# Ledger of designs, part 39: peptides against a protein of PDB entry 2L5G

Target 1, 41 residues: chain A of PDB entry 2L5G
Amino acid sequence: LSKEELIQNMDRVDREITMVEQQISKLKKKQQQLEEEAAKP

## One batch from the design tools (peptide; made by RFdiffusion4, then SolubleMPNN)

Design b2_p21_4_s2 (from b2_p21_4, 8 letters changed)
Fold by OpenDDE base, seed 4:
Structure b2_p21_4_s2 (fold): chain B 41 residues (1-41), chain A 21 residues (1-21)
Amino acid sequence: as target 1 above (41 residues)
Amino acid sequence: DELEKLKKEIEELKQKLEELK
């Protein structure tokens, strides 16, 4: 692995982390909406 | 249940996030 390949692998992992965190945030918002709708009388 | 499916998917994504860190 060249230094450039190591940097490219780090940048890839950082993008994957960001994508997963965004997905978790989106699903948590949907979870909250369903919990709020289920709490309505 | 949609809420149960969302909870499961969130836990799977949290596990994936810990594997990436």
Scores: peptide ipSAE 0.338, ipTM 0.822, DockQ to the pose 0.812
Fold by OpenDDE base, seed 1:
Structure b2_p21_4_s2 (fold): chain B 41 residues (1-41), chain A 21 residues (1-21)
Amino acid sequence: as target 1 above (41 residues)
Amino acid sequence: DELEKLKKEIEELKQKLEELK
Protein backbone atom coordinates (compact mmCIF):
# COMPACT_ATOMS: atom_id res chain seq x y z
CA LEU B 1 0.00 0.00 0.00
CA SER B 2 1.37 3.42 -0.98
CA LYS B 3 1.00 6.38 1.41
CA GLU B 4 -1.70 7.68 -0.97
CA GLU B 5 -3.66 4.40 -0.82
CA LEU B 6 -3.49 4.48 3.00
CA ILE B 7 -4.86 8.07 3.06
CA GLN B 8 -7.63 7.11 0.59
CA ASN B 9 -8.56 4.10 2.75
CA MET B 10 -8.62 6.31 5.89
CA ASP B 11 -10.85 8.89 4.14
CA ARG B 12 -13.21 6.08 3.04
CA VAL B 13 -13.42 4.65 6.57
CA ASP B 14 -14.02 8.16 8.05
CA ARG B 15 -16.92 8.67 5.60
CA GLU B 16 -18.38 5.24 6.43
CA ILE B 17 -18.11 6.01 10.19
CA THR B 18 -19.94 9.34 9.66
CA MET B 19 -22.71 7.61 7.64
CA VAL B 20 -23.18 4.86 10.27
CA GLU B 21 -23.25 7.43 13.12
CA GLN B 22 -25.90 9.47 11.23
CA GLN B 23 -27.98 6.29 10.66
CA ILE B 24 -27.75 5.39 14.37
CA SER B 25 -28.84 8.96 15.31
CA LYS B 26 -31.84 8.76 12.93
CA LEU B 27 -32.92 5.33 14.24
CA LYS B 28 -32.53 6.44 17.90
CA LYS B 29 -34.86 9.40 17.15
CA LYS B 30 -37.41 7.00 15.61
CA GLN B 31 -37.05 4.69 18.63
CA GLN B 32 -37.72 7.64 20.98
CA GLN B 33 -40.80 8.67 18.94
CA LEU B 34 -42.24 5.12 19.11
CA GLU B 35 -41.54 4.90 22.87
CA GLU B 36 -43.24 8.31 23.42
CA GLU B 37 -46.23 7.25 21.25
CA ALA B 38 -46.55 3.93 23.13
CA ALA B 39 -46.50 5.85 26.47
CA LYS B 40 -49.54 8.02 25.48
CA PRO B 41 -52.88 6.86 27.01
CA ASP A 1 -42.75 -5.12 16.16
CA GLU A 2 -41.21 -1.93 14.68
CA LEU A 3 -39.45 -0.96 17.94
CA GLU A 4 -37.74 -4.37 18.15
CA LYS A 5 -36.62 -4.05 14.50
CA LEU A 6 -35.15 -0.57 15.19
CA LYS A 7 -33.33 -1.85 18.31
CA LYS A 8 -31.83 -4.72 16.27
CA GLU A 9 -30.78 -2.41 13.41
CA ILE A 10 -29.16 0.01 15.91
CA GLU A 11 -27.14 -2.86 17.47
CA GLU A 12 -26.04 -4.10 14.01
CA LEU A 13 -24.92 -0.55 13.10
CA LYS A 14 -23.08 -0.19 16.45
CA GLN A 15 -21.24 -3.45 15.71
CA LYS A 16 -20.36 -2.17 12.21
CA LEU A 17 -19.13 1.10 13.78
CA GLU A 18 -16.82 -0.79 16.18
CA GLU A 19 -15.42 -2.82 13.23
CA LEU A 20 -14.65 0.46 11.37
CA LYS A 21 -12.79 2.05 14.36
Scores: peptide ipSAE 0.341, ipTM 0.823, DockQ to the pose 0.809
Fold by OpenDDE base, seed 2:
Structure b2_p21_4_s2 (fold): chain B 41 residues (1-41), chain A 21 residues (1-21)
Amino acid sequence: as target 1 above (41 residues)
Amino acid sequence: DELEKLKKEIEELKQKLEELK
């Protein structure tokens, strides 16, 4: 692995982390909405 | 159940996030 390949792999992992964290945040917000809707009489 | 599906998907994404860190 060249230094450039190592940097590219790090940048890829950082993008994948950001994407997964955003997906988790979106799904947690949907979960909260469903729990709030189910708690309404 | 949609809530159960969301809970499962969140857990799978948390495992993926731990593997990336």
Scores: peptide ipSAE 0.338, ipTM 0.822, DockQ to the pose 0.801
Fold by OpenDDE base, seed 3:
Structure b2_p21_4_s2 (fold): chain B 41 residues (1-41), chain A 21 residues (1-21)
Amino acid sequence: as target 1 above (41 residues)
Amino acid sequence: DELEKLKKEIEELKQKLEELK
């Protein structure tokens, strides 16, 4: 792998990390909403 | 259960995130 190919692979991984972290954040918010709804008397 | 499915999907995404780091 050239230095340029290594940088391109890093940039790709950084984008995938950001997408996965955003998905986790969205699902955690949905989880919290369901837990708050289930906790209503 | 929807909550159980969300918990499972979150853990699968956390595992994917750990593999990317």
Scores: peptide ipSAE 0.340, ipTM 0.823, DockQ to the pose 0.819

## One batch from the design tools (peptide; made by RFdiffusion4, then SolubleMPNN)

Design b2_p22_1_s1 (from b2_p22_1, 18 letters changed)
Fold by OpenDDE base, seed 1:
Formats: structure tokens, C-alpha cells, sequence
Structure b2_p22_1_s1 (fold): chain B 41 residues (1-41), chain A 22 residues (1-22)
């Protein structure tokens, strides 16, 4: 792999990490909201 | 669990790329 190919792969991985972290955050927030609604009398 | 496993995979891939770029 060239240095340029490694940089392109790094940029791809950084974008994928960001997308996965955002998905995890959204799911955790939704889970918390469902738990809070289920705990209401 | 799937998203966490994907994140852990990507973080390992990133670390390997950083080692190759250093």
C-alpha cells in the first residue's frame, strides 16, 4: 500500500467510526427515553 | 452489540493504519 492509499483508508475509517458512534449515541438516547417512559406510573 | 463490535473493529483498523503511517 502506498502512503496515499493508507491516508485514503484512514479517512474512510474515520468517517465510518463517526457514523457508528452517532448511531450508538442515537440508540442509547432512544433506549433511555423508552426506560424513562416505562418507569412513569 | 453489533455496532459496538463494528466500532471496535474500526478502532483496531485505525490503529494499524496509524502504525503504518508513523
Amino acid sequence: as target 1 above (41 residues)
Amino acid sequence: DELKKNLERLEREKKKLEELLS
Scores: peptide ipSAE 0.413, ipTM 0.850, DockQ to the pose 0.661
Fold by OpenDDE base, seed 2:
Structure b2_p22_1_s1 (fold): chain B 41 residues (1-41), chain A 22 residues (1-22)
Amino acid sequence: as target 1 above (41 residues)
Amino acid sequence: DELKKNLERLEREKKKLEELLS
């Protein structure tokens, strides 16, 4: 792989990481909201 | 946890690419 191909792969991986982290964050936030709603009388 | 496993895989891939770019 050329240096340019390695940089392109790095950029792809960074985008994929960001997407997975955003999905984890959204799911954690939704879980917290459901727990808070379930704790209301 | 599938998302956590995917994140850990991507972080390992990133580290390997960083080593190759050094």
Scores: peptide ipSAE 0.413, ipTM 0.851, DockQ to the pose 0.696
Fold by OpenDDE base, seed 3:
Structure b2_p22_1_s1 (fold): chain B 41 residues (1-41), chain A 22 residues (1-22)
Amino acid sequence: as target 1 above (41 residues)
Amino acid sequence: DELKKNLERLEREKKKLEELLS
């Protein structure tokens, strides 16, 4: 692999990490909202 | 757990790419 191909792969992996972290954050926030709503009478 | 496993996979891939760029 060229240095340019390695950098492109790094940029791809960094984008994928960011997407997965955002998905985890959104799911955790939605879970918390559902738990808070279920705790209300 | 699926998203966590995907994150751990991507972090290992990132580390390997960093080692190749060094």
Scores: peptide ipSAE 0.413, ipTM 0.851, DockQ to the pose 0.701
Fold by OpenDDE base, seed 5:
Structure b2_p22_1_s1 (fold): chain B 41 residues (1-41), chain A 22 residues (1-22)
Amino acid sequence: as target 1 above (41 residues)
Amino acid sequence: DELKKNLERLEREKKKLEELLS
């Protein structure tokens, strides 16, 4: 692979990481909201 | 946790690409 192809693959992986981290963050926030709602009388 | 496993996979792929770019 050329340096340019390696950089393109790095950029792809960085985008995929960002998408997975955003999904994890959204799920954690939703979990926290459900726990807070369940803790209310 | 599927998302955590996917993240760990992507981080390993990133590390390999960084090693190849060095």
Scores: peptide ipSAE 0.414, ipTM 0.851, DockQ to the pose 0.722

Design b2_p22_1_s2 (from b2_p22_1, 16 letters changed)
Fold by OpenDDE base, seed 4:
Structure b2_p22_1_s2 (fold): chain B 41 residues (1-41), chain A 22 residues (1-22)
Amino acid sequence: as target 1 above (41 residues)
Amino acid sequence: SELEENMKRLERKKTELEELLS
């Protein structure tokens, strides 16, 4: 891989990490909401 | 739960991607 190809791959992976982190955050929020609703009498 | 297993799957994917940058 050239230096340019490595940079392009790093930029791609960084975008994929960001998307995964956003999905994790959304799932954590959903989990909390479900736990709060399940704890209501 | 299915939600918990999906969270674990996404955490594993995050770690795998971060390891490619190390």
Scores: peptide ipSAE 0.035, ipTM 0.512, DockQ to the pose 0.162
Fold by OpenDDE base, seed 3:
Structure b2_p22_1_s2 (fold): chain B 41 residues (1-41), chain A 22 residues (1-22)
Amino acid sequence: as target 1 above (41 residues)
Amino acid sequence: SELEENMKRLERKKTELEELLS
């Protein structure tokens, strides 16, 4: 791979990491909501 | 190169995050 191709692949992977981190954040928020609901009498 | 090392680091981190969602 050229240096330019490596930079393009790195930028792509960084965007994909950001998308996955946003999904993890949404799932953690849902988990917390379910745990808080289950803890209520 | 430093660029190749950074790309490999990001790829590993992507795989770790994807595994947490599987």
Scores: peptide ipSAE 0.039, ipTM 0.528, DockQ to the pose 0.097
Fold by OpenDDE base, seed 2:
Structure b2_p22_1_s2 (fold): chain B 41 residues (1-41), chain A 22 residues (1-22)
Amino acid sequence: as target 1 above (41 residues)
Amino acid sequence: SELEENMKRLERKKTELEELLS
């Protein structure tokens, strides 16, 4: 791999991490909403 | 729950990607 190909692969992995973090955040919000709804009388 | 299992799976994938960058 060239230096440029290594940088491109790093940038791709950074985007994949960001997408995973956004999915985790969405799932945590859904969990919180379900817990809040379960706590209502 | 399926939600908790999906969260744990995504957290593992995040850690694996971060380890490849370190």
Scores: peptide ipSAE 0.035, ipTM 0.506, DockQ to the pose 0.158
Fold by OpenDDE base, seed 5:
Structure b2_p22_1_s2 (fold): chain B 41 residues (1-41), chain A 22 residues (1-22)
Amino acid sequence: as target 1 above (41 residues)
Amino acid sequence: SELEENMKRLERKKTELEELLS
């Protein structure tokens, strides 16, 4: 890989990490909602 | 649950991507 390709790949991976973190946050929020719903009578 | 397994899969994917930058 060229220097430019390495930088571009780093930036791509950083974006992919951010997208995965956002999906994790969304799933944690859904988990919490399901736990709160299951705790309701 | 399927939700928890999906969350764990995404956490593993995050770790794998972070390891490629180290």
Scores: peptide ipSAE 0.035, ipTM 0.511, DockQ to the pose 0.163

Design b2_p22_2_s1 (from b2_p22_2, 16 letters changed)
Fold by OpenDDE base, seed 2:
Structure b2_p22_2_s1 (fold): chain B 41 residues (1-41), chain A 22 residues (1-22)
Amino acid sequence: as target 1 above (41 residues)
Amino acid sequence: LEKNLQRLRREIEKLKELLEKA
């Protein structure tokens, strides 16, 4: 792998991390919404 | 998801170590 191919692979994995972190955030918000709805009388 | 995030973070650290040696 060239230095350029390593940088491209790093940038790809950084984008994949960002997407997974956004999915985790969306799921945590949905969990909180379900907990708030379940706590309503 | 958190297990996948931990896997991807370990993959990045390996790529950084390879980049420092290149």
Scores: peptide ipSAE 0.086, ipTM 0.632, DockQ to the pose 0.792
Fold by OpenDDE base, seed 3:
Structure b2_p22_2_s1 (fold): chain B 41 residues (1-41), chain A 22 residues (1-22)
Amino acid sequence: as target 1 above (41 residues)
Amino acid sequence: LEKNLQRLRREIEKLKELLEKA
């Protein structure tokens, strides 16, 4: 692997981390919304 | 999901270690 191929693979995995972190944040917000809706009479 | 994030973080650290040796 060239240095450039290693950088490209690092950048790819960093984008995948960011996408997973955004999915976790969306799921946490949805969980909070469902908990707030379930707490309403 | 959190287990996948931890796996991806470990893959990044391995790629950084390879980049430091290249």
Scores: peptide ipSAE 0.087, ipTM 0.633, DockQ to the pose 0.761
Fold by OpenDDE base, seed 4:
Structure b2_p22_2_s1 (fold): chain B 41 residues (1-41), chain A 22 residues (1-22)
Amino acid sequence: as target 1 above (41 residues)
Amino acid sequence: LEKNLQRLRREIEKLKELLEKA
């Protein structure tokens, strides 16, 4: 792998992390909403 | 999801170590 190919692969994996972190954040917010709705009488 | 995040973080650290050696 060239230095340029390593940088391109790192940038790709950084984007994939950002997407997974956004999915985790959305699921945590949805979980909290469901817990708050279930705690209402 | 958390297991996938941990995998991707390990892949980045490996790519950084390869970039430091190149």
Scores: peptide ipSAE 0.086, ipTM 0.633, DockQ to the pose 0.752
Fold by OpenDDE base, seed 5:
Structure b2_p22_2_s1 (fold): chain B 41 residues (1-41), chain A 22 residues (1-22)
Amino acid sequence: as target 1 above (41 residues)
Amino acid sequence: LEKNLQRLRREIEKLKELLEKA
């Protein structure tokens, strides 16, 4: 792989990380909402 | 999801090590 192809592969993996982190954040927010709803009398 | 994040971070570190050698 050229240096440019390695950089492109890193940028792809960094985007995949960002997408997974956004999914984790959405799931954590939904978990918190469900816990707050379950804690209401 | 967290296991996939850890996998992707390990893949980035391998690509960085390859970039330093290229």
Scores: peptide ipSAE 0.087, ipTM 0.634, DockQ to the pose 0.825

Design b2_p22_2_s2 (from b2_p22_2, 16 letters changed)
Fold by OpenDDE base, seed 1:
Structure b2_p22_2_s2 (fold): chain B 41 residues (1-41), chain A 22 residues (1-22)
Amino acid sequence: as target 1 above (41 residues)
Amino acid sequence: LQENLDRLRREIERLKEELEKA
């Protein structure tokens, strides 16, 4: 792999991390909503 | 999802080590 191909692969993986972190945040918010709904009498 | 995040972080660290050797 060239140095440029390695940098491009790192940039791709950094974007994939950001997308996964956003998905985790959305799931945590959904979990909190379900817990708040389940706590209502 | 956390397992996928940890996998991607390990892939970045591998690519950094390969970049330092190139």
Scores: peptide ipSAE 0.072, ipTM 0.616, DockQ to the pose 0.786
Fold by OpenDDE base, seed 4:
Structure b2_p22_2_s2 (fold): chain B 41 residues (1-41), chain A 22 residues (1-22)
Amino acid sequence: as target 1 above (41 residues)
Amino acid sequence: LQENLDRLRREIERLKEELEKA
């Protein structure tokens, strides 16, 4: 891999990390909403 | 999802180490 190809692959994986972290955040928020709804009488 | 995040983090660290050797 050239230095340019390594930088491009790093930038790709950084975007994939950001997408996975956003999915985790959405699922945690949905879990919290379901727990709060289940705790209501 | 956590396992996928940990995999991607390991891939980033590998690419950084390869970039330092280039």
Scores: peptide ipSAE 0.072, ipTM 0.614, DockQ to the pose 0.753
Fold by OpenDDE base, seed 2:
Structure b2_p22_2_s2 (fold): chain B 41 residues (1-41), chain A 22 residues (1-22)
Amino acid sequence: as target 1 above (41 residues)
Amino acid sequence: LQENLDRLRREIERLKEELEKA
């Protein structure tokens, strides 16, 4: 791979990390909502 | 999801090491 192709692949993987972190955050928020709803009488 | 994040983190570190050698 050229240096430019390696940079392009690194930028792709960095975007994929950001997308996975956003999915984890959304799932943690949904988990908290379900725990708060289950704690209501 | 955490396992996929850890996989992607290992992939980006490998690409950084390859970029340093290029």
Scores: peptide ipSAE 0.073, ipTM 0.618, DockQ to the pose 0.790
Fold by OpenDDE base, seed 5:
Parts: structure tokens; sequence; C-alpha cells
Structure b2_p22_2_s2 (fold): chain B 41 residues (1-41), chain A 22 residues (1-22)
């Protein structure tokens, strides 16, 4: 791999990390909503 | 999802080490 191809692969994986972190955040928000709904009488 | 994040972080560290050798 060239230096440029290694940088491009790093940038791809950084985008994949960001997507996984966004999915975790969405699931945590959904968990909190379900806990708040379950705590309502 | 946390396991996937930890996998991707290890892949980033591997790519950084390969970039330092290139």
Amino acid sequence: as target 1 above (41 residues)
Amino acid sequence: LQENLDRLRREIERLKEELEKA
C-alpha cells in the first residue's frame, strides 16, 4: 500500500468509528426513552 | 456495538503503525 492508500484506509476506519458511535448514542437515547416510559404510572 | 468500536480502534492503531513504517 502507498502512504496515500494507508491514509485513505485510516480515514475510512475513522468514518466507520463515527457511524458506530452514532449508533451507540441512538441506542442509549432509545434505552433512556424506554426507561422513562416504564417509570411513568 | 462497543466490541465493533474497540475492533475499529485497534484497526486504526495498526494503520498508524504501518504508516510510520512506510
Scores: peptide ipSAE 0.073, ipTM 0.618, DockQ to the pose 0.779

Design b2_p22_2_s3 (from b2_p22_2, 15 letters changed)
Fold by OpenDDE base, seed 3:
Structure b2_p22_2_s3 (fold): chain B 41 residues (1-41), chain A 22 residues (1-22)
Amino acid sequence: as target 1 above (41 residues)
Amino acid sequence: LEKKLEELRREIERLKEEIKKA
């Protein structure tokens, strides 16, 4: 692989990380909502 | 999802080390 091909692969993986982090954030927000609903009498 | 994030971070670190050698 050229240096340019390695950089392109790194940029692809960085985009995949961003997508996974957004999914984790959405799940954490749903968890917080369920915890807040369970704390209501 | 956290496990997949860790796998992707390890892939980035491998690619960075290969870029330094190229």
Scores: peptide ipSAE 0.078, ipTM 0.599, DockQ to the pose 0.782
Fold by OpenDDE base, seed 4:
Structure b2_p22_2_s3 (fold): chain B 41 residues (1-41), chain A 22 residues (1-22)
Amino acid sequence: as target 1 above (41 residues)
Amino acid sequence: LEKKLEELRREIERLKEEIKKA
């Protein structure tokens, strides 16, 4: 791999991390909503 | 998802170390 190909692969993986972190955040928010709804009488 | 995030972070650290050697 050239230095340019390594930088491009790093940038790809940084985008994939951002996408996974957004999915985790959405799931945590949905979990919290379900827990708050289940705690209501 | 947390395991996948950890795998991706480990991949970035490997790529950063390869870029430092290039």
Scores: peptide ipSAE 0.077, ipTM 0.597, DockQ to the pose 0.733
Fold by OpenDDE base, seed 5:
Structure b2_p22_2_s3 (fold): chain B 41 residues (1-41), chain A 22 residues (1-22)
Amino acid sequence: as target 1 above (41 residues)
Amino acid sequence: LEKKLEELRREIERLKEEIKKA
C-alpha cells in the first residue's frame, strides 16, 4: 500500500467511527426516552 | 456498538503506525 492508500484507509475508518458514534448517540437518546416514558405514571 | 468503536480506534492506531513507516 502507498502512503496515500494508508491515509485513505485511515479516513475511511474515521468515517466508520463517526457513523458508529452517531448510532450510539441515537440509541442512548432512545434509551433515555424509554426510561422517561417508563417513569411516568 | 461500543466494542465496534474500540475495534475501529485500534485499526486507526495501526494505520497511523504504518503511515509513519511508509
Scores: peptide ipSAE 0.077, ipTM 0.597, DockQ to the pose 0.790
Fold by OpenDDE base, seed 2:
Structure b2_p22_2_s3 (fold): chain B 41 residues (1-41), chain A 22 residues (1-22)
Amino acid sequence: as target 1 above (41 residues)
Amino acid sequence: LEKKLEELRREIERLKEEIKKA
């Protein structure tokens, strides 16, 4: 792999991390909502 | 998802070390 191909692969993985972090954030918010709903009488 | 995030972080660290050697 050239240095340029390695940089492109790093940039791809950085984008994939950002997408996974956004998914985790959305799921944590949904979990909190369900816990708050389950705690209501 | 947290496991996938950790796998991706390890992939970035490998790529960074390969870029330093290239």
Scores: peptide ipSAE 0.078, ipTM 0.599, DockQ to the pose 0.733

Design b2_p22_2_s4 (from b2_p22_2, 18 letters changed)
Fold by OpenDDE base, seed 4:
Structure b2_p22_2_s4 (fold): chain B 41 residues (1-41), chain A 22 residues (1-22)
Amino acid sequence: as target 1 above (41 residues)
Amino acid sequence: LQKKLEELRREIEKLKEQLEAA
């Protein structure tokens, strides 16, 4: 692989990390909302 | 999702090591 191909692959994987982190954040927020609603009388 | 994030982080570190060795 050229240095340019390696950089392009790193940029791709970095974008995939960002997408997964956003999904984790959204799911954690949804989990907290469900726990808060389940704790209401 | 946490396991997938850890996998992607390991892929990034492997690509960095390959870039430094090239």
Scores: peptide ipSAE 0.084, ipTM 0.634, DockQ to the pose 0.835
Fold by OpenDDE base, seed 1:
Structure b2_p22_2_s4 (fold): chain B 41 residues (1-41), chain A 22 residues (1-22)
Amino acid sequence: as target 1 above (41 residues)
Amino acid sequence: LQKKLEELRREIEKLKEQLEAA
């Protein structure tokens, strides 16, 4: 792989990381909402 | 998703090592 191809692959994976982190954040917020709803009498 | 994030981070570190060795 050229240095350019390696950089392009890193940039792709960095975008995928960002998308996964955003999905984790959304799931954590949903989990918290479900826990707060389950804690209501 | 956490496992996938860790897999992607390992892929990034591998690509960095390859870039430094090139």
Scores: peptide ipSAE 0.084, ipTM 0.634, DockQ to the pose 0.831
Fold by OpenDDE base, seed 3:
Order: sequence, then structure tokens, then C-alpha cells
Structure b2_p22_2_s4 (fold): chain B 41 residues (1-41), chain A 22 residues (1-22)
Amino acid sequence: as target 1 above (41 residues)
Amino acid sequence: LQKKLEELRREIEKLKEQLEAA
């Protein structure tokens, strides 16, 4: 692989990380909502 | 999802090592 191909692969993986982190954030928000609802009498 | 994030981070570190060796 050229240095340019390696950089392009790193940029692709960084975008994939950002997508996964957004999914984790949405799941954490749902978890918090369920915990707050379960804490109500 | 945490496992997938760790896999992607490991892929980045491997690509950095390959870039430094090139």
C-alpha cells in the first residue's frame, strides 16, 4: 500500500469510529431515559 | 458497539505503524 492509500484507510476508519460513537451516544441516552423512568414511583 | 470501537482503534494503530514503516 502507498502512504496515500494508508492515509485514505485511516480517514475511512476515523469516519466509521464517528458513526459508532454516535450510536453509543444514542444508546446511552436511551439507557439514561429508562433509568430515570425506573426511578419514578 | 464498544467492541467495534476497540476493533476500529486497533485498525487505526496498525495503519499508523504501517505508515511509519513505509
Scores: peptide ipSAE 0.085, ipTM 0.634, DockQ to the pose 0.870
Fold by OpenDDE base, seed 2:
Structure b2_p22_2_s4 (fold): chain B 41 residues (1-41), chain A 22 residues (1-22)
Amino acid sequence: as target 1 above (41 residues)
Amino acid sequence: LQKKLEELRREIEKLKEQLEAA
């Protein structure tokens, strides 16, 4: 791989990390909402 | 998802090491 192809692959993986972290954040917020709803009588 | 994040972090560190060696 050229140095440019390595940078492009690194940038791709960094975007994939960001997308996964956003999905984790959405799931954590949904979990918290379900826990708060389950705590209501 | 946490396992996938850890896998992607290992992949990015490997790509950085390859970039520093190039």
Scores: peptide ipSAE 0.083, ipTM 0.634, DockQ to the pose 0.789

Design b2_p22_4_s1 (from b2_p22_4, 15 letters changed)
Fold by OpenDDE base, seed 2:
Structure b2_p22_4_s1 (fold): chain B 41 residues (1-41), chain A 22 residues (1-22)
Amino acid sequence: as target 1 above (41 residues)
Amino acid sequence: LEKNLQRLEEEIKRLKEELAKL
């Protein structure tokens, strides 16, 4: 791999990390909403 | 999801270590 190919691979994986973190945040928010709905009489 | 995040963080770490050797 060239230095340029390594930088491109790092940028790709940094984007994949950001997408996974956004998915985790969305799922945690959905879990909290379901817990709040289950706590209503 | 957290296991997939950890795998991606480990991949970034490896790529940074390879880049630092060039």
Scores: peptide ipSAE 0.055, ipTM 0.577, DockQ to the pose 0.739
Fold by OpenDDE base, seed 3:
Structure b2_p22_4_s1 (fold): chain B 41 residues (1-41), chain A 22 residues (1-22)
Amino acid sequence: as target 1 above (41 residues)
Amino acid sequence: LEKNLQRLEEEIKRLKEELAKL
């Protein structure tokens, strides 16, 4: 891999990480809402 | 509710495994 290909791969990975982290955050918020609903009598 | 929680936990697990392969 050239230095340019390594930088392009890093920029891609950083975008993919950001997208996955946003999805995890959204799912964790839904999980917490369902846990709070299940804890209600 | 429990089945929906389990589905979300499995999805979070898959996304963490994907993130660990990047």
Scores: peptide ipSAE 0.033, ipTM 0.511, DockQ to the pose 0.058
Fold by OpenDDE base, seed 1:
Structure b2_p22_4_s1 (fold): chain B 41 residues (1-41), chain A 22 residues (1-22)
Amino acid sequence: as target 1 above (41 residues)
Amino acid sequence: LEKNLQRLEEEIKRLKEELAKL
């Protein structure tokens, strides 16, 4: 890999991390909503 | 998802370590 290809791969992985963190946040919010809905009589 | 995040964090760490050797 060239130095430029390695930097491009690093920037790609940083974007993929951000996308996974956003997915975790969305799933945690959905879990909380389902728990709050299940707690209603 | 947390396991995928950890794998990506380990991958970027390896890429940074390789870049520091160039």
Scores: peptide ipSAE 0.055, ipTM 0.578, DockQ to the pose 0.701
Fold by OpenDDE base, seed 5:
Structure b2_p22_4_s1 (fold): chain B 41 residues (1-41), chain A 22 residues (1-22)
Amino acid sequence: as target 1 above (41 residues)
Amino acid sequence: LEKNLQRLEEEIKRLKEELAKL
């Protein structure tokens, strides 16, 4: 891999990380909402 | 409800394992 190919691969992985982190955040918010709804009588 | 929470926890776990492989 050239230096340019390495940077391009890092930028791809960083975008994939950001997408997965956003999905985790959405699922955690849904989990919290469902836990809060279950705690209501 | 508990089964839906468990499914979300398993999905969060899978996504964390995917993130750790990137």
Scores: peptide ipSAE 0.033, ipTM 0.510, DockQ to the pose 0.056

Design b2_p22_4_s2 (from b2_p22_4, 16 letters changed)
Fold by OpenDDE base, seed 3:
Parts: C-alpha cells; sequence; structure tokens
Structure b2_p22_4_s2 (fold): chain B 41 residues (1-41), chain A 22 residues (1-22)
C-alpha cells in the first residue's frame, strides 16, 4: 500500500468513526427522551 | 454500535502504525 492509500484508508475509517459516534449520540439522546417522557405523570 | 466503534478505533491504530513504518 502506498502512503497515499494508507492516508485514504485512515480518512475513510475516521469518517466511519464519526458516523458511528453520531449514531450512538442520537440513540442515547432518544433513549433519554423516552425515559424522561415515561417518568412524567 | 459501541463494539463497532472499538473495532474502527483499533483499525485506525493499525493504519497509524503502518504509516509510521513508511
Amino acid sequence: as target 1 above (41 residues)
Amino acid sequence: LEEKLKELERKKKELEEKLKEL
């Protein structure tokens, strides 16, 4: 693999990390919202 | 998703080490 191909693979993995972190954050926020709504009388 | 994140972070580290060897 060239240095350029390694950098391109790192950039792809960094994008995939960012997408997964955003999905986890959205799911955690949705879970918290559902727990807060279920705790309302 | 959290296990997928750990897998991606490990793969990133493996690519970073390969980049240091060039």
Scores: peptide ipSAE 0.297, ipTM 0.789, DockQ to the pose 0.752
Fold by OpenDDE base, seed 4:
Structure b2_p22_4_s2 (fold): chain B 41 residues (1-41), chain A 22 residues (1-22)
Amino acid sequence: as target 1 above (41 residues)
Amino acid sequence: LEEKLKELERKKKELEEKLKEL
C-alpha cells in the first residue's frame, strides 16, 4: 500500500467511525427518552 | 454497533502504525 492508499483507507475508516458513533448516539438518546417516558406516572 | 465501532477503531490504529513506518 502506498502512503496515499493508507491515507485514503484511514479517511474511509474515520467516516465509518463517525457514522457508527452517530447511530449509537441516536439509539442511546431514543432509549433514554423511552426510559424517561416509561418512568413518568 | 459497539462491537463494530471497536473493530473500526482497531483498523484505524493498524493504519496509523503502518503510516508511521513509511
Scores: peptide ipSAE 0.298, ipTM 0.789, DockQ to the pose 0.689
Fold by OpenDDE base, seed 2:
Structure b2_p22_4_s2 (fold): chain B 41 residues (1-41), chain A 22 residues (1-22)
Amino acid sequence: as target 1 above (41 residues)
Amino acid sequence: LEEKLKELERKKKELEEKLKEL
């Protein structure tokens, strides 16, 4: 692999990480909302 | 998704190590 191919692969992985982190954050926020709604009398 | 994140972080580390060997 060239240095350029490695950098391109790193940029791709960083984008995939960002997408997964955003999905996890959205799901955690929705989970917290459901737990807070279930804890209300 | 957490396991997928952990897999991606591992891949990033492997690419960073390969970049240091060049």
Scores: peptide ipSAE 0.300, ipTM 0.789, DockQ to the pose 0.791
Fold by OpenDDE base, seed 5:
Structure b2_p22_4_s2 (fold): chain B 41 residues (1-41), chain A 22 residues (1-22)
Amino acid sequence: as target 1 above (41 residues)
Amino acid sequence: LEEKLKELERKKKELEEKLKEL
């Protein structure tokens, strides 16, 4: 792989990481909201 | 998702190591 191909692969992996982290964050926030709603009388 | 994140972080590290060898 050229340096340019390795950089392109790294940029793709960084985008995939960001997408997975955002999905985990959204799921954790939704879980917290459901736990808070279930704790309301 | 957490296991997928760990897989991607490992792939990133492998690419960073290859970039240092060039």
Scores: peptide ipSAE 0.297, ipTM 0.789, DockQ to the pose 0.727

